Peptides against a protein of PDB entry 3VZA. Designs and how they scored, part 40

Target 1, 98 residues: chain A of PDB entry 3VZA
Amino acid sequence: RVERLCKSKELFEERLGLEIRRIHNEQLQFIFRHIDHKDPDKPYMFTLSINEQGDYEVTSCTPPLDCISEFQLKVRETNNFSAFIANIRKAFTALSFK
Target 2, 62 residues: chain B of PDB entry 3VZA
Amino acid sequence: AAYVTQLYYKISRIDWDYEVEPARIKGIHYGPDIAQPINMDSSHHSRCFISDYLWSLVPTAW

## One batch from the design tools (peptide; aimed at target 1 Q29 N79 F81)

Design b2_p24_6_s1 (made by RFdiffusion4, then SolubleMPNN; from b2_p24_6, 10 letters changed)
Fold by OpenDDE base, seed 1:
Structure b2_p24_6_s1 (fold): chain B 98 residues (1-98), chain C 62 residues (1-62), chain A 24 residues (1-24)
Amino acid sequence: as target 1 above (98 residues)
Amino acid sequence: as target 2 above (62 residues)
Amino acid sequence: MLLEELDDPEGLKELTQKILDKAK
């Protein structure tokens, strides 16, 4: 089981181009790659926490996204975490074409 | 890795087939209505294409 | 090494579980 779980994580990281890390102060860092087809290893990332009120909070976004505040509001309203992450990736993808 | 893999599933709704050769990307995407099989030869596609395709399976409607 | 340690070598359990529970 442990071997399978480790393999699973590696497969998700490579195939989705998404790495998830724990960072200080109870935050998760989401690192997207495979966004820019001309530079597949270029990272696009944001950090996320659950604040004292129990709400999702984006604590950083690099590069910055104009829509990130709206997405934070949307995920708080809908609690659709999957759509939240997918929309962020979509926004990063759009940004890579600028 | 147990908890992060659960998070990946929560995000993507994909379950991989772990018994195939590394070059074969096989799994199942569990959409809201129909489960859709994934079956790709990674040697036929770029990493970016593969990722874009897989993410395209994930609904973005809030 | 305990299985629990092997299941969470990155120490993601607590926060990940919070997110998973919240996302239900």
Scores: peptide ipSAE 0.395, ipTM 0.932, DockQ to the pose 0.270
OpenDDE base, seeds 2, 3, 4, 5: peptide ipSAE 0.324, 0.349, 0.234, 0.331; ipTM 0.925, 0.927, 0.909, 0.926; seed 4 fails the geometry check

Design b2_p24_6_s2 (made by RFdiffusion4, then SolubleMPNN; from b2_p24_6, 11 letters changed)
Fold by OpenDDE base, seed 1:
Structure b2_p24_6_s2 (fold): chain B 98 residues (1-98), chain C 62 residues (1-62), chain A 24 residues (1-24)
Amino acid sequence: as target 1 above (98 residues)
Amino acid sequence: as target 2 above (62 residues)
Amino acid sequence: MLLEELDDPEGLKELITKILEKSR
């Protein structure tokens, strides 16, 4: 089972171009790649925590997204984390065409 | 890795077929309606195209 | 991995919390 879990993680990382890491201070780092077709390995990332109130909190976003604060509000309101991540990726994609 | 893979599933709603050859991207996307198969030859597509396609399966409506 | 193992009834916040706690 451990081998399957490892393979599963690798498949998701490669195919979705999304890496998820636990980093310092109880945060998750989400690293998107395969955003810029001209530079597939260029990372687009944000960090996330659950604050003392139990709410999702974006602690950083690189490159910055103007919409990230709105998305944080939306995910708190809807609890739709899947849409949250997908919309962030969409925003990064749009940014890559700048 | 168990919790991380669960997180990937909750984000993407994709279950991979782990028994196929590495060049075959095969799985099932469990959307809100009918589950849809994924079946791609990775050698025919760029990594970016594959990722874009898979993410296009994920609803963005809040 | 079986779908039953992935589609557990745990809430997402709980899942994320578990991920963060596992690293302690």
Scores: peptide ipSAE 0.595, ipTM 0.941, DockQ to the pose 0.068
OpenDDE base, seeds 2, 3, 4, 5: peptide ipSAE 0.575, 0.594, 0.582, 0.593; ipTM 0.938, 0.940, 0.938, 0.940

Design b2_p24_6_s3 (made by RFdiffusion4, then SolubleMPNN; from b2_p24_6, 11 letters changed)
Fold by OpenDDE base, seed 5:
Structure b2_p24_6_s3 (fold): chain B 98 residues (1-98), chain C 62 residues (1-62), chain A 24 residues (1-24)
Amino acid sequence: as target 1 above (98 residues)
Amino acid sequence: as target 2 above (62 residues)
Amino acid sequence: MLLEELDDPEGLEKLVQKILDKSR
């Protein structure tokens, strides 16, 4: 089971181009790669925490996304975490076209 | 990595087939209405294409 | 631009668990 879990994580990271890190102050960093077809390793990332009120809070977004505050509101309203992450990736993809 | 892998599933709704060779990307995407098989040869595609394709399976409706 | 990753697998799991619990 442990072996499979480790393999599973690696497969998701490579195939989705999504890495999840723990960083300081109880935050997760979501790092998207494979966004820019000309530079597949270029990272597009945001950091996420659960604030003192118990709400999802995006604490940073690089590069900046105009829609990130709206997405934060939507995930708080719907609790649809999948759509939250997918929409962020979609937005980063659109941004990569400059 | 138990919870991390669960989070990946929560996000993507993809379950991989772990019994195939590394070059074979095989699994199932569980959409709200229908389960769709994934079966592709990674050697025939770029990393970006593969990721874009897999993410295209994930609905963005709130 | 990447923030410093904490080498704490258990901490990562715990924080991810919080996300999973909240998302249910």
Scores: peptide ipSAE 0.720, ipTM 0.957, DockQ to the pose 0.742
OpenDDE base, seeds 1, 2, 3, 4: peptide ipSAE 0.719, 0.717, 0.717, 0.718; ipTM 0.957, 0.957, 0.957, 0.957

Design b2_p24_6_s4 (made by RFdiffusion4, then SolubleMPNN; from b2_p24_6, 9 letters changed)
Fold by OpenDDE base, seed 3:
Structure b2_p24_6_s4 (fold): chain B 98 residues (1-98), chain C 62 residues (1-62), chain A 24 residues (1-24)
Amino acid sequence: as target 1 above (98 residues)
Amino acid sequence: as target 2 above (62 residues)
Amino acid sequence: MLLEELDDPEGLKKLIQKILDKSR
């Protein structure tokens, strides 16, 4: 089971180009790669925590996204975390062309 | 790894067939309507294309 | 992998909290 889980994680990381890390101060770091086709290893990342109120809170975003605060609001409203992550990736993708 | 893997699944709704040859990207995407098979030859595509394609399966509607 | 093991009805937020708590 452990091997299966590890393999699954690796497949997700490589195929989705998304790495998820637990970092300091009780945060998750989401690192997107494979965004820029000219520089596939260029990272696009944000960090996330659950604040005192139990709400999702984006604590950093690199590069910055103008829409990130709106997405934070939307995920709080809808609790659709999948759409939240997908929309962030979409936004990073759009940013990579600028 | 268990919780992280679960997180990936909850994000992507993809279940990988991890027992196939490494060059074969096989799995199932469980969308809200119908499950869609994933079956790609990684040697035929760039990493970016593969990722873009897979993410295109994930709904962005809130 | 078994979908039953991954398709946990547990809320995403709770899952994330578990990840964070486990890593403490």
Scores: peptide ipSAE 0.605, ipTM 0.942, DockQ to the pose 0.067
OpenDDE base, seeds 1, 2, 4, 5: peptide ipSAE 0.601, 0.604, 0.604, 0.600; ipTM 0.941, 0.941, 0.942, 0.941

Design b2_p24_7 (made by RFdiffusion4)
Pose (drawn by RFdiffusion4):
Structure b2_p24_7 (pose): chain A 98 residues (1-98), chain B 62 residues (1-62), chain P 24 residues (1-24)
Amino acid sequence: as target 1 above (98 residues)
Amino acid sequence: as target 2 above (62 residues)
Amino acid sequence: IEDEAEGEELEKATDVLKQILEKP
């Protein structure tokens, strides 16, 4: 029941290396791990809210990505949240080799 | 708890097989077109490869 | 990394989560 839900969350967290936290001020924090193969536990994170207009809004990005504003505009236009998350992870992987 | 796991599905389109040994990464990936099985031995791979591989199943086209 | 929110702040953050799920 609830055990299955917790198990599902842990499987996703471990397997995708992605954790989602609900933090202060109506925000969600997405934390990617398993990005740098030399340091698998190092986190790359961004925070997101749905603003008063009902739009996706990235409220911070640590470390910063120069393309995340473009991604914000794209996710607003297409509503493709899956691709938005996938492209942010690809950007953090690339940033790790800079 | 259910809302976060639902969002994981929306993001990855993966449904896990919850009835397998912990060492097996088993599930199905869904898409526009036919669903694809996943059945990997976690002992054969690094955590990073597993994550990178699973994420490669997620389309990046907008 | 920030901790999980509590009380009213948790409810507000869950509403954000639900809005994401309601989007197409």

Design b2_p24_7_s1 (made by RFdiffusion4, then SolubleMPNN; from b2_p24_7, 10 letters changed)
Fold by OpenDDE base, seed 2:
Structure b2_p24_7_s1 (fold): chain B 98 residues (1-98), chain C 62 residues (1-62), chain A 24 residues (1-24)
Amino acid sequence: as target 1 above (98 residues)
Amino acid sequence: as target 2 above (62 residues)
Amino acid sequence: MLEEATGEELEKALEVLQKLLAKP
C-alpha cells in the first residue's frame, strides 16, 4: 500500500503539475507548474491554512490573483474544494498570458 | 502519502492505473454524471498539454 | 517559498483538511 500511495502521489504531481507541501504554522503550500507553456517549470503557488474559526484562509498567493479573495469566500460558502483549486489554476493560467 | 493522495482525489476525482508503463497515462475521471476513461501516450504530448487536459476534466462550477 | 516538511508533518496537516473535505 505504501508503495502504491507513493507512486500515486508522484503521478499526480507530474501529470497535474501540482505539488502539495506542509510549511510552517500548519499551512499547506500548493505549487502549480505546467502553467506557462513557454516555461513549464515556472511555479505558481498559494498557501492555505485553517483559521481559528475553522475556515479556509489563503495566507499567500504568488503571483497575486485579484480573484483569490472571492475564491476564498466561495469555498467557504460551498465547501467545494475541488472547484476552489481548479479555479485558482484557471486564474493562474489566464495570468500567464498577460 | 495516504492523506495527500486522498487530497489529490478530492481535488481531481482521478484514479490512476499506476501499474501500466510509465509512458502511458491511464486512469479514470469520475465526474458527477459519467466516468471518463483517461488513456494517453505521454510521449505524444507536452507536459503542459497533459496537465491542461486533465484539469479541464475538473468542473469549476461552485 | 518552497519550504518542505517531513512526511509526518504533511500527513498531520492533510488530516485536518481531509476532515473538512469530508463534510457535506
Scores: peptide ipSAE 0.106, ipTM 0.898, DockQ to the pose 0.518
OpenDDE base, seeds 1, 3, 4, 5: peptide ipSAE 0.083, 0.105, 0.084, 0.080; ipTM 0.896, 0.898, 0.900, 0.901; seeds 4, 5 fail the geometry check

Design b2_p24_7_s2 (made by RFdiffusion4, then SolubleMPNN; from b2_p24_7, 11 letters changed)
Fold by OpenDDE base, seed 5:
Structure b2_p24_7_s2 (fold): chain B 98 residues (1-98), chain C 62 residues (1-62), chain A 24 residues (1-24)
Amino acid sequence: as target 1 above (98 residues)
Amino acid sequence: as target 2 above (62 residues)
Amino acid sequence: VLPEATGEELEKALQVLEKLLARP
């Protein structure tokens, strides 16, 4: 099972182009690749924490997204984390064309 | 890697068939209404196209 | 480049996140 889970993780990372890391100050870093078709390895990333109120908080976003604050509000309201991540990727994709 | 794979599933709703050859991208996407099979030949597509396609399966409605 | 936690620590963090995702 451990081998299966490890392989599954690798498949997700490569196929979704999404890496998830834990970084300092108890934050999660989400790194998207495969966004820019001209530079597939270029990272688009944001960091996420849980603040003292227990709410999702985006602590950084590189490159910055105008919509990230709205998405943070929406995920707090809906708890739809899947849509949260998908919308961020969509926004990064749109940004890559500008 | 149990937790990270669970998180990937919660995000994507994709379950991979990990026993197939590496060049074959096989799995199932579990949408809200219907489960849809994934079956792609990775040699026929760029990494970016594959990722874009898979993410297109994930609903963005809040 | 920011430091990354070990695999075990990553899983712990993700466990916490998953618990939050389970909230109604």
Scores: peptide ipSAE 0.087, ipTM 0.898, DockQ to the pose 0.486
OpenDDE base, seeds 1, 2, 3, 4: peptide ipSAE 0.080, 0.087, 0.078, 0.111; ipTM 0.899, 0.899, 0.898, 0.908; seed 4 fails the geometry check

Design b2_p24_7_s3 (made by RFdiffusion4, then SolubleMPNN; from b2_p24_7, 9 letters changed)
Fold by OpenDDE base, seed 4:
Structure b2_p24_7_s3 (fold): chain B 98 residues (1-98), chain C 62 residues (1-62), chain A 24 residues (1-24)
Amino acid sequence: as target 1 above (98 residues)
Amino acid sequence: as target 2 above (62 residues)
Amino acid sequence: VLPEATGEELEKALEVLKKLLEMP
């Protein structure tokens, strides 16, 4: 099972172009690649924590997204984490064309 | 890697078939009402196309 | 996609990743 779990993680990372890392201060870093077709390895990333109130909190976003504050509000309201991540990726994709 | 893979599943709703050859992208996407198969030859597509396609399966409605 | 609670998963993922990456 350990081998399957490790392989599964690698498949997700490569196929979704999404790497998840733990960073300082109890945060997860989400790193999107495969966004810019001209530069597939260019990272688009944000960091996320759960604050003392138990709410999702975006602590950084690089490059910055105008919509990130609204998405944070939406995920707090709906608790739809899947839509949250997918919308961020869509926003990064739109940004890559500018 | 149990919890991180669970997180990937909660995000994407994709379950991979990891018993196939590396060049085959095979799995199942679980939508709210229906499951859809994934079956691609990775050698026929760019990394960006594959990722874009897979993410297109994930609903963005809140 | 139907909403679901993911806070616990995030916390557990943090713990797992902390161990795997040998981060304090």
Scores: peptide ipSAE 0.203, ipTM 0.912, DockQ to the pose 0.077
OpenDDE base, seeds 1, 2, 3, 5: peptide ipSAE 0.188, 0.194, 0.110, 0.187; ipTM 0.907, 0.907, 0.900, 0.905

Design b2_p24_7_s4 (made by RFdiffusion4, then SolubleMPNN; from b2_p24_7, 9 letters changed)
Fold by OpenDDE base, seed 4:
Structure b2_p24_7_s4 (fold): chain B 98 residues (1-98), chain C 62 residues (1-62), chain A 24 residues (1-24)
Amino acid sequence: as target 1 above (98 residues)
Amino acid sequence: as target 2 above (62 residues)
Amino acid sequence: ILEEATGEELEKALKVLQKLLERP
């Protein structure tokens, strides 16, 4: 099972182009790649924490997204984390075409 | 890596088939009500295309 | 890209997130 779990993580990272890291101050960093077809390794990333109130909080976003604050509100309202991440990726994708 | 894989599942709703050839991308995407199979030959597609396709399976409706 | 924490720290962070995801 352990071997399968390790392999699973690698498969997710490669196939989704999404890496997840734990960083300082109890934050998670989500790094998207495979966004820009001209530069597949170019990272698009954001960091996420749980604030003192227990709410999801985006602490950084690179490159910046105008919609990120709205998405933060939406995920707090709906608790739909899947849609949250997917919408961020969609927004990054749109940004890559500019 | 139990929790990381759980998080990936919560995000993507994908469960991989680990017992296939490396070039075969095989798994199941679990939608809200329906499960759909994934079965791709990675050698036929770019990494970006594969990722875009897989993410297209994930609903963006809140 | 910022430096990653240890695997144990990652698991702990994921535990917290997982709990929130499972308890709307």
Scores: peptide ipSAE 0.159, ipTM 0.906, DockQ to the pose 0.546
OpenDDE base, seeds 1, 2, 3, 5: peptide ipSAE 0.111, 0.102, 0.128, 0.151; ipTM 0.902, 0.900, 0.902, 0.904

Design b2_p24_8 (made by RFdiffusion4)
Pose (drawn by RFdiffusion4):
Structure b2_p24_8 (pose): chain A 98 residues (1-98), chain B 62 residues (1-62), chain P 24 residues (1-24)
Amino acid sequence: as target 1 above (98 residues)
Amino acid sequence: as target 2 above (62 residues)
Amino acid sequence: AEEEGEEVKELLLKIIEYEPEQPP
């Protein structure tokens, strides 16, 4: 029951290397690990809210990505949240080689 | 707890097989077109490869 | 696409509403 739900969350966290935290001020924090193969535990994170207009809003990005504002505009236009997350992870992987 | 796991599905489109040994990464990836099975031995791969591979299943086209 | 977007946004709001706050 609830055990299955916790198990599912842990499997996703470990296998995708992605954690989701509900934090202060109506935000969710997405933490990617397993990005830098030389340091698998190093986190790359961004925070997100749904603003008063009902739009996706990235409220911070650590470390910064120069393309995340473009991604915000695209996710608002297409509503493709899956691609938004996938493109942010690709951007953090690339940033790690800069 | 259910809402976060539902969002993982929305993001990755993967449904895990919860009835397997921990060393097996087993599940199905869903998409526009036919669903695809996943059955990997975690002992054969680094954590980073597993994550990179699984994420490569997620389309990046907008 | 719009329907799916609305469902994701509602789900995100439900997570904010019903999940416990956590440290950043």

Design b2_p24_8_s1 (made by RFdiffusion4, then SolubleMPNN; from b2_p24_8, 9 letters changed)
Fold by OpenDDE base, seed 2:
Structure b2_p24_8_s1 (fold): chain B 98 residues (1-98), chain C 62 residues (1-62), chain A 24 residues (1-24)
Amino acid sequence: as target 1 above (98 residues)
Amino acid sequence: as target 2 above (62 residues)
Amino acid sequence: MKAEGEEVKELLRKIIEESPIQEA
C-alpha cells in the first residue's frame, strides 16, 4: 500500500502538474507547473489555510491573481474545492498568455 | 501520502490504472455524468498538453 | 456538495496535521 500511495502521488504530481506541500503555520502550498508551454517547470502557486472560522483562506498567490479573492468567496459559498483549484489553474493559464 | 492522494482524487476525480506501463496514462475520470476513460500515450504529447487535457476534464462550474 | 466540501476540509486538516513541513 505504501508503494502504491507513493506511486499515486507521483503520478498525480506529474500528470496534473500540481504539487501539494505542507509549509509553516498550518498552511498548504499548491504549486502548479506545466502552465507555460514555453517553460513547463515555471511554478504558479498559492498558499491556503483554514482559518479559525473554518473558512478557506488564501494566504499568498504567486504570481498574483486579480480573481483570487473572488474565488475564495466562491469556494466559501459553494464548498466546491475542486472547482476552486481548477479555476485557479485556469486563471494562471490565462495569465501565462499575457 | 494517503491523505494527499485522497485530496488529488477529490480535486480531479481521476482514478489511475497503476498496472500499465509507465508511458501509458490510463485511468478513469468520474464526472457528473458518466465515467470517462483516460488512455493516452505520454510519448505522443507534451507534459503541458497532458496536464491541460486532464484539467479540462475537471468542471469549473461552482 | 456542502457535505463533500466538509470532507475536503477535514482532509486538508489531516494533511496539515500529519505532513512534515517542507518550506519555512
Scores: peptide ipSAE 0.700, ipTM 0.953, DockQ to the pose 0.844
OpenDDE base, seeds 1, 3, 4, 5: peptide ipSAE 0.697, 0.698, 0.699, 0.697; ipTM 0.952, 0.953, 0.953, 0.952

Design b2_p24_8_s2 (made by RFdiffusion4, then SolubleMPNN; from b2_p24_8, 10 letters changed)
Fold by OpenDDE base, seed 2:
Parts: C-alpha cells; structure tokens; sequence
Structure b2_p24_8_s2 (fold): chain B 98 residues (1-98), chain C 62 residues (1-62), chain A 24 residues (1-24)
C-alpha cells in the first residue's frame, strides 16, 4: 500500500502538474506547473488555510490573480473545491498568455 | 500520502491504472456523466498538453 | 455536493494537521 500511495502521488503530481505541500502555520501550498508551454516548470501557486470560522482562505497567490477573491467567495458558497482548483488553474493559464 | 492522494482524487476524479507501463497514461475519469477512459501515450505529447487535457476533464462550473 | 464538500474540507484539515511540514 505504501508503494502504491507513493506512486499515486507521483503520478498525480506529474500528470496534473500540481504539487500539494503542507507548509508552516497550518497552510497548504498548491503549486501548478505545466501552465506555460514555453516554460513548463514555471510555478504558479497559491496558499490556502481554513480559518477559525471553518472557511477557505487564500493566504497568498503568486502570480497574483484578480479573480482569486471571487473564487474564494464562490468556493465558500458552493463548497465545490474541485471547481475552485480547476478555475484557479484556468485563470493561471489565461494569465500565462499575458 | 494517503490523504494527499485522496485529495487528488477529489479534485480530479481520476483513478489511475497502476499496472501499465510508465509511458502509458491510463485511467478512468469519473465525471457527472458516464465515466470516461483515459488512455494516452505520453511519448506522443508534451507535459503541458497532457496536463491541459486532463484538467479539461474537470468541470469548472461551481 | 454539500456532503462532498464537507468531506473534502475535513480531508484538508487532516492534511494540515498530520502531514509533515515541507516549508518553514
């Protein structure tokens, strides 16, 4: 099982171009790669916490996204975390076209 | 790793086939409609294309 | 979706609580 779990994580990271890290201060870091076709390793990332009220809170976004605050509102309203992540990636993709 | 892999599934709804050759990207996407197979030869595509394709399977409707 | 969302949130909480810190 341990071998399978390690392999699974590796496959998701590479194929989705998404790395998920636990970082300091009770936060998760989501790192997207494979966004810029000219620079596949260029990271696009945001950090996330769950605040005292139990709500999703984006604590940073690099590069910044104008829509991130709206997405935070939407995920709080809908609780659709999958759509939240997918929309952020879509926004990063759009940003990569400058 | 267990929780993270569960999270990846919750995000993507993809279940990989772990028994195929490394260059074969094979799995199943469980969307709101009928489940769809994934079966790609990674040697025929860029990493960016593969990721873009897989993410295209994930609904963005809230 | 509501139950699914709650499940994901609890999953995230578990990751935050139990996973090793990868960045200081």
Amino acid sequence: as target 1 above (98 residues)
Amino acid sequence: as target 2 above (62 residues)
Amino acid sequence: MEEEGKEVKELLKKIIKESPIEEA
Scores: peptide ipSAE 0.737, ipTM 0.956, DockQ to the pose 0.806
OpenDDE base, seeds 1, 3, 4, 5: peptide ipSAE 0.736, 0.737, 0.736, 0.737; ipTM 0.956, 0.957, 0.956, 0.956

Design b2_p24_8_s3 (made by RFdiffusion4, then SolubleMPNN; from b2_p24_8, 9 letters changed)
Fold by OpenDDE base, seed 3:
Structure b2_p24_8_s3 (fold): chain B 98 residues (1-98), chain C 62 residues (1-62), chain A 24 residues (1-24)
Amino acid sequence: as target 1 above (98 residues)
Amino acid sequence: as target 2 above (62 residues)
Amino acid sequence: MKKEGEEVKELLRKIIKESPVQEP
């Protein structure tokens, strides 16, 4: 099972181009790659925490997204984390076209 | 990696076929209505195309 | 999908709590 879990993680990372990292200060870092077709390894990142109220809180976004605050609101309202991540990726994709 | 892989599933709703050759991207996407098969030859596509395609399976409606 | 959403939130809490810190 451990081997399968490791393989699963690797497959998701490569195929989705999404890396999830536990970083300092009780945060998770979500790193999207494979966004810019001309630079597939260029990272698009945001960090996330769950604040004391139990709400999702985006603590950073690189490059910045104008819509990130709205998405934070939406995920708090809907609790649809999948849509949250997918919409962020869509926004990063749009941003990559300058 | 147990929790992280669970999170990937919660995000993508994709379950991979772990028994196929590495170049074969095979799995199932479990959408809200019908499960859709995934079956791609990675050698025929760019990494960006593959990722874009897979993410296109994930609903963005809140 | 509030219920499933809460499950995800709890999953995230577990990752934050139990996963080793990885800094770039």
Scores: peptide ipSAE 0.741, ipTM 0.958, DockQ to the pose 0.894
OpenDDE base, seeds 1, 2, 4, 5: peptide ipSAE 0.739, 0.740, 0.739, 0.740; ipTM 0.957, 0.958, 0.958, 0.957

Design b2_p24_8_s4 (made by RFdiffusion4, then SolubleMPNN; from b2_p24_8, 9 letters changed)
Fold by OpenDDE base, seed 3:
Structure b2_p24_8_s4 (fold): chain B 98 residues (1-98), chain C 62 residues (1-62), chain A 24 residues (1-24)
Amino acid sequence: as target 1 above (98 residues)
Amino acid sequence: as target 2 above (62 residues)
Amino acid sequence: SKEEGEEVKELLRKIIKESPIQEA
């Protein structure tokens, strides 16, 4: 099972182009790749924490997204984390065309 | 890696078939309606296309 | 559902708590 878990993580990372990292200060870093078809390894990333109130808090976003604050609000309202991540990727994708 | 893989599933609702050859991207997407199979030959597609396709399976409605 | 959402949040907490730190 451990081997499967390792393989599973690798498959998700490569196929979704999404890496999830635990970083300092109780944050998670979400790194999207495969966004720019001309530069597949170019990272698009944000960091996330759960604040003292138990709310999702985006602590950084690189490159910055105008919609990230709204998405933070939406995920707090809906708790739909999947849609949160998917919408961020969609926004990064749109940004890559600019 | 257990929690991270669980998180990937919660995000994507994709369950991979781990018994196929490495070049075959095979799995099942469990959407809100019926489950749909994933079955791609990675040699026929770019990494970006594959990722875009898989993410297209994930609903963006809040 | 919101219940599933809370499960995800708890999952994230566990990752933050138990996963080794990788620097940004």
Scores: peptide ipSAE 0.746, ipTM 0.959, DockQ to the pose 0.954
OpenDDE base, seeds 1, 2, 4, 5: peptide ipSAE 0.742, 0.745, 0.742, 0.741; ipTM 0.959, 0.959, 0.959, 0.959

## One batch from the design tools (peptide; aimed at target 1 R21 I50, target 2 A1)

Design b2_p25_1 (made by RFdiffusion4)
Pose (drawn by RFdiffusion4):
Structure b2_p25_1 (pose): chain A 98 residues (1-98), chain B 62 residues (1-62), chain P 25 residues (1-25)
Amino acid sequence: as target 1 above (98 residues)
Amino acid sequence: as target 2 above (62 residues)
Amino acid sequence: SELSAKELILKIINDPDTSAPYDYR
């Protein structure tokens, strides 16, 4: 029951290396791990809210990505949240080789 | 708890097989077109490869 | 009805359950 839900969350967290936290001020924090193969536990994170207009809003990005504002505009336009998350991860992977 | 796991599905489109040994990564990936099985031995791969591979199943086209 | 990703985000943010495993407030 609830055990299954916790199990599912842990499987996703371990397998995708992605953790989602609800934090202060109506925000969710997305933390990617398993990005740098030389340091698998190093996190790359961004925070997101739904603003008063009902739009996706990235409120911070650590470390910064120069393309995340473009991604914000795209996710607003297309409503493709899956591609938004996938493209942010691709950007963090690339950043790790800069 | 259910809301977060639902969002994982929305992001990844993966549904896990919860009835397998922990060493097996088993599930199905869904998409526009036919669903695809996943059945990997976690002992054969690094954590990073598993994550990179699974993420490669997620389309990046907008 | 099924919820969109945006709706689920809103449900997560507005979830009254403070003992939820994702709640770090």

Design b2_p25_1_s1 (made by RFdiffusion4, then SolubleMPNN; from b2_p25_1, 9 letters changed)
Fold by OpenDDE base, seed 3:
Structure b2_p25_1_s1 (fold): chain B 98 residues (1-98), chain C 62 residues (1-62), chain A 25 residues (1-25)
Amino acid sequence: as target 1 above (98 residues)
Amino acid sequence: as target 2 above (62 residues)
Amino acid sequence: RELSAFELMREIINDPDENAPYNFR
């Protein structure tokens, strides 16, 4: 199963262009690539934690997104984590065209 | 990697077919109402196109 | 048992052996 899990992670990373990493201070870093078709390796990333209240909290976003605070609110309201991540990617994609 | 791969599934709702050739992107996307197969030849697409396509399967409605 | 995304995130964060810390500067 370990081999399969490793392969699975690699497939997701490559095919979705999304890397998930644990970083300092009990956070996850989400790194999107394959956003800019002119520079597929350019990273678009944000960090996420769970605060003392038990809520999702975006602790950084690079490049910054004006909609990130709204998305944080939405995911807290809906608990739709999938839509949360997908909308962030969509926002990064839109930003790449500017 | 067990929790991470599960998280990828929670995000994408994609389950890969691990028994196919490397150039074949094959799996199933589980939507809220319907499941749809994924079956692509990666050699015919850019990495960005593949990612964009797969993410297009993921609903953005809250 | 199937875990929610929230639970998975907590498990990943609390797993000392999973995902070495990485930071971009």
Scores: peptide ipSAE 0.688, ipTM 0.947, DockQ to the pose 0.523
OpenDDE base, seeds 1, 2, 4, 5: peptide ipSAE 0.688, 0.688, 0.688, 0.688; ipTM 0.947, 0.947, 0.947, 0.947

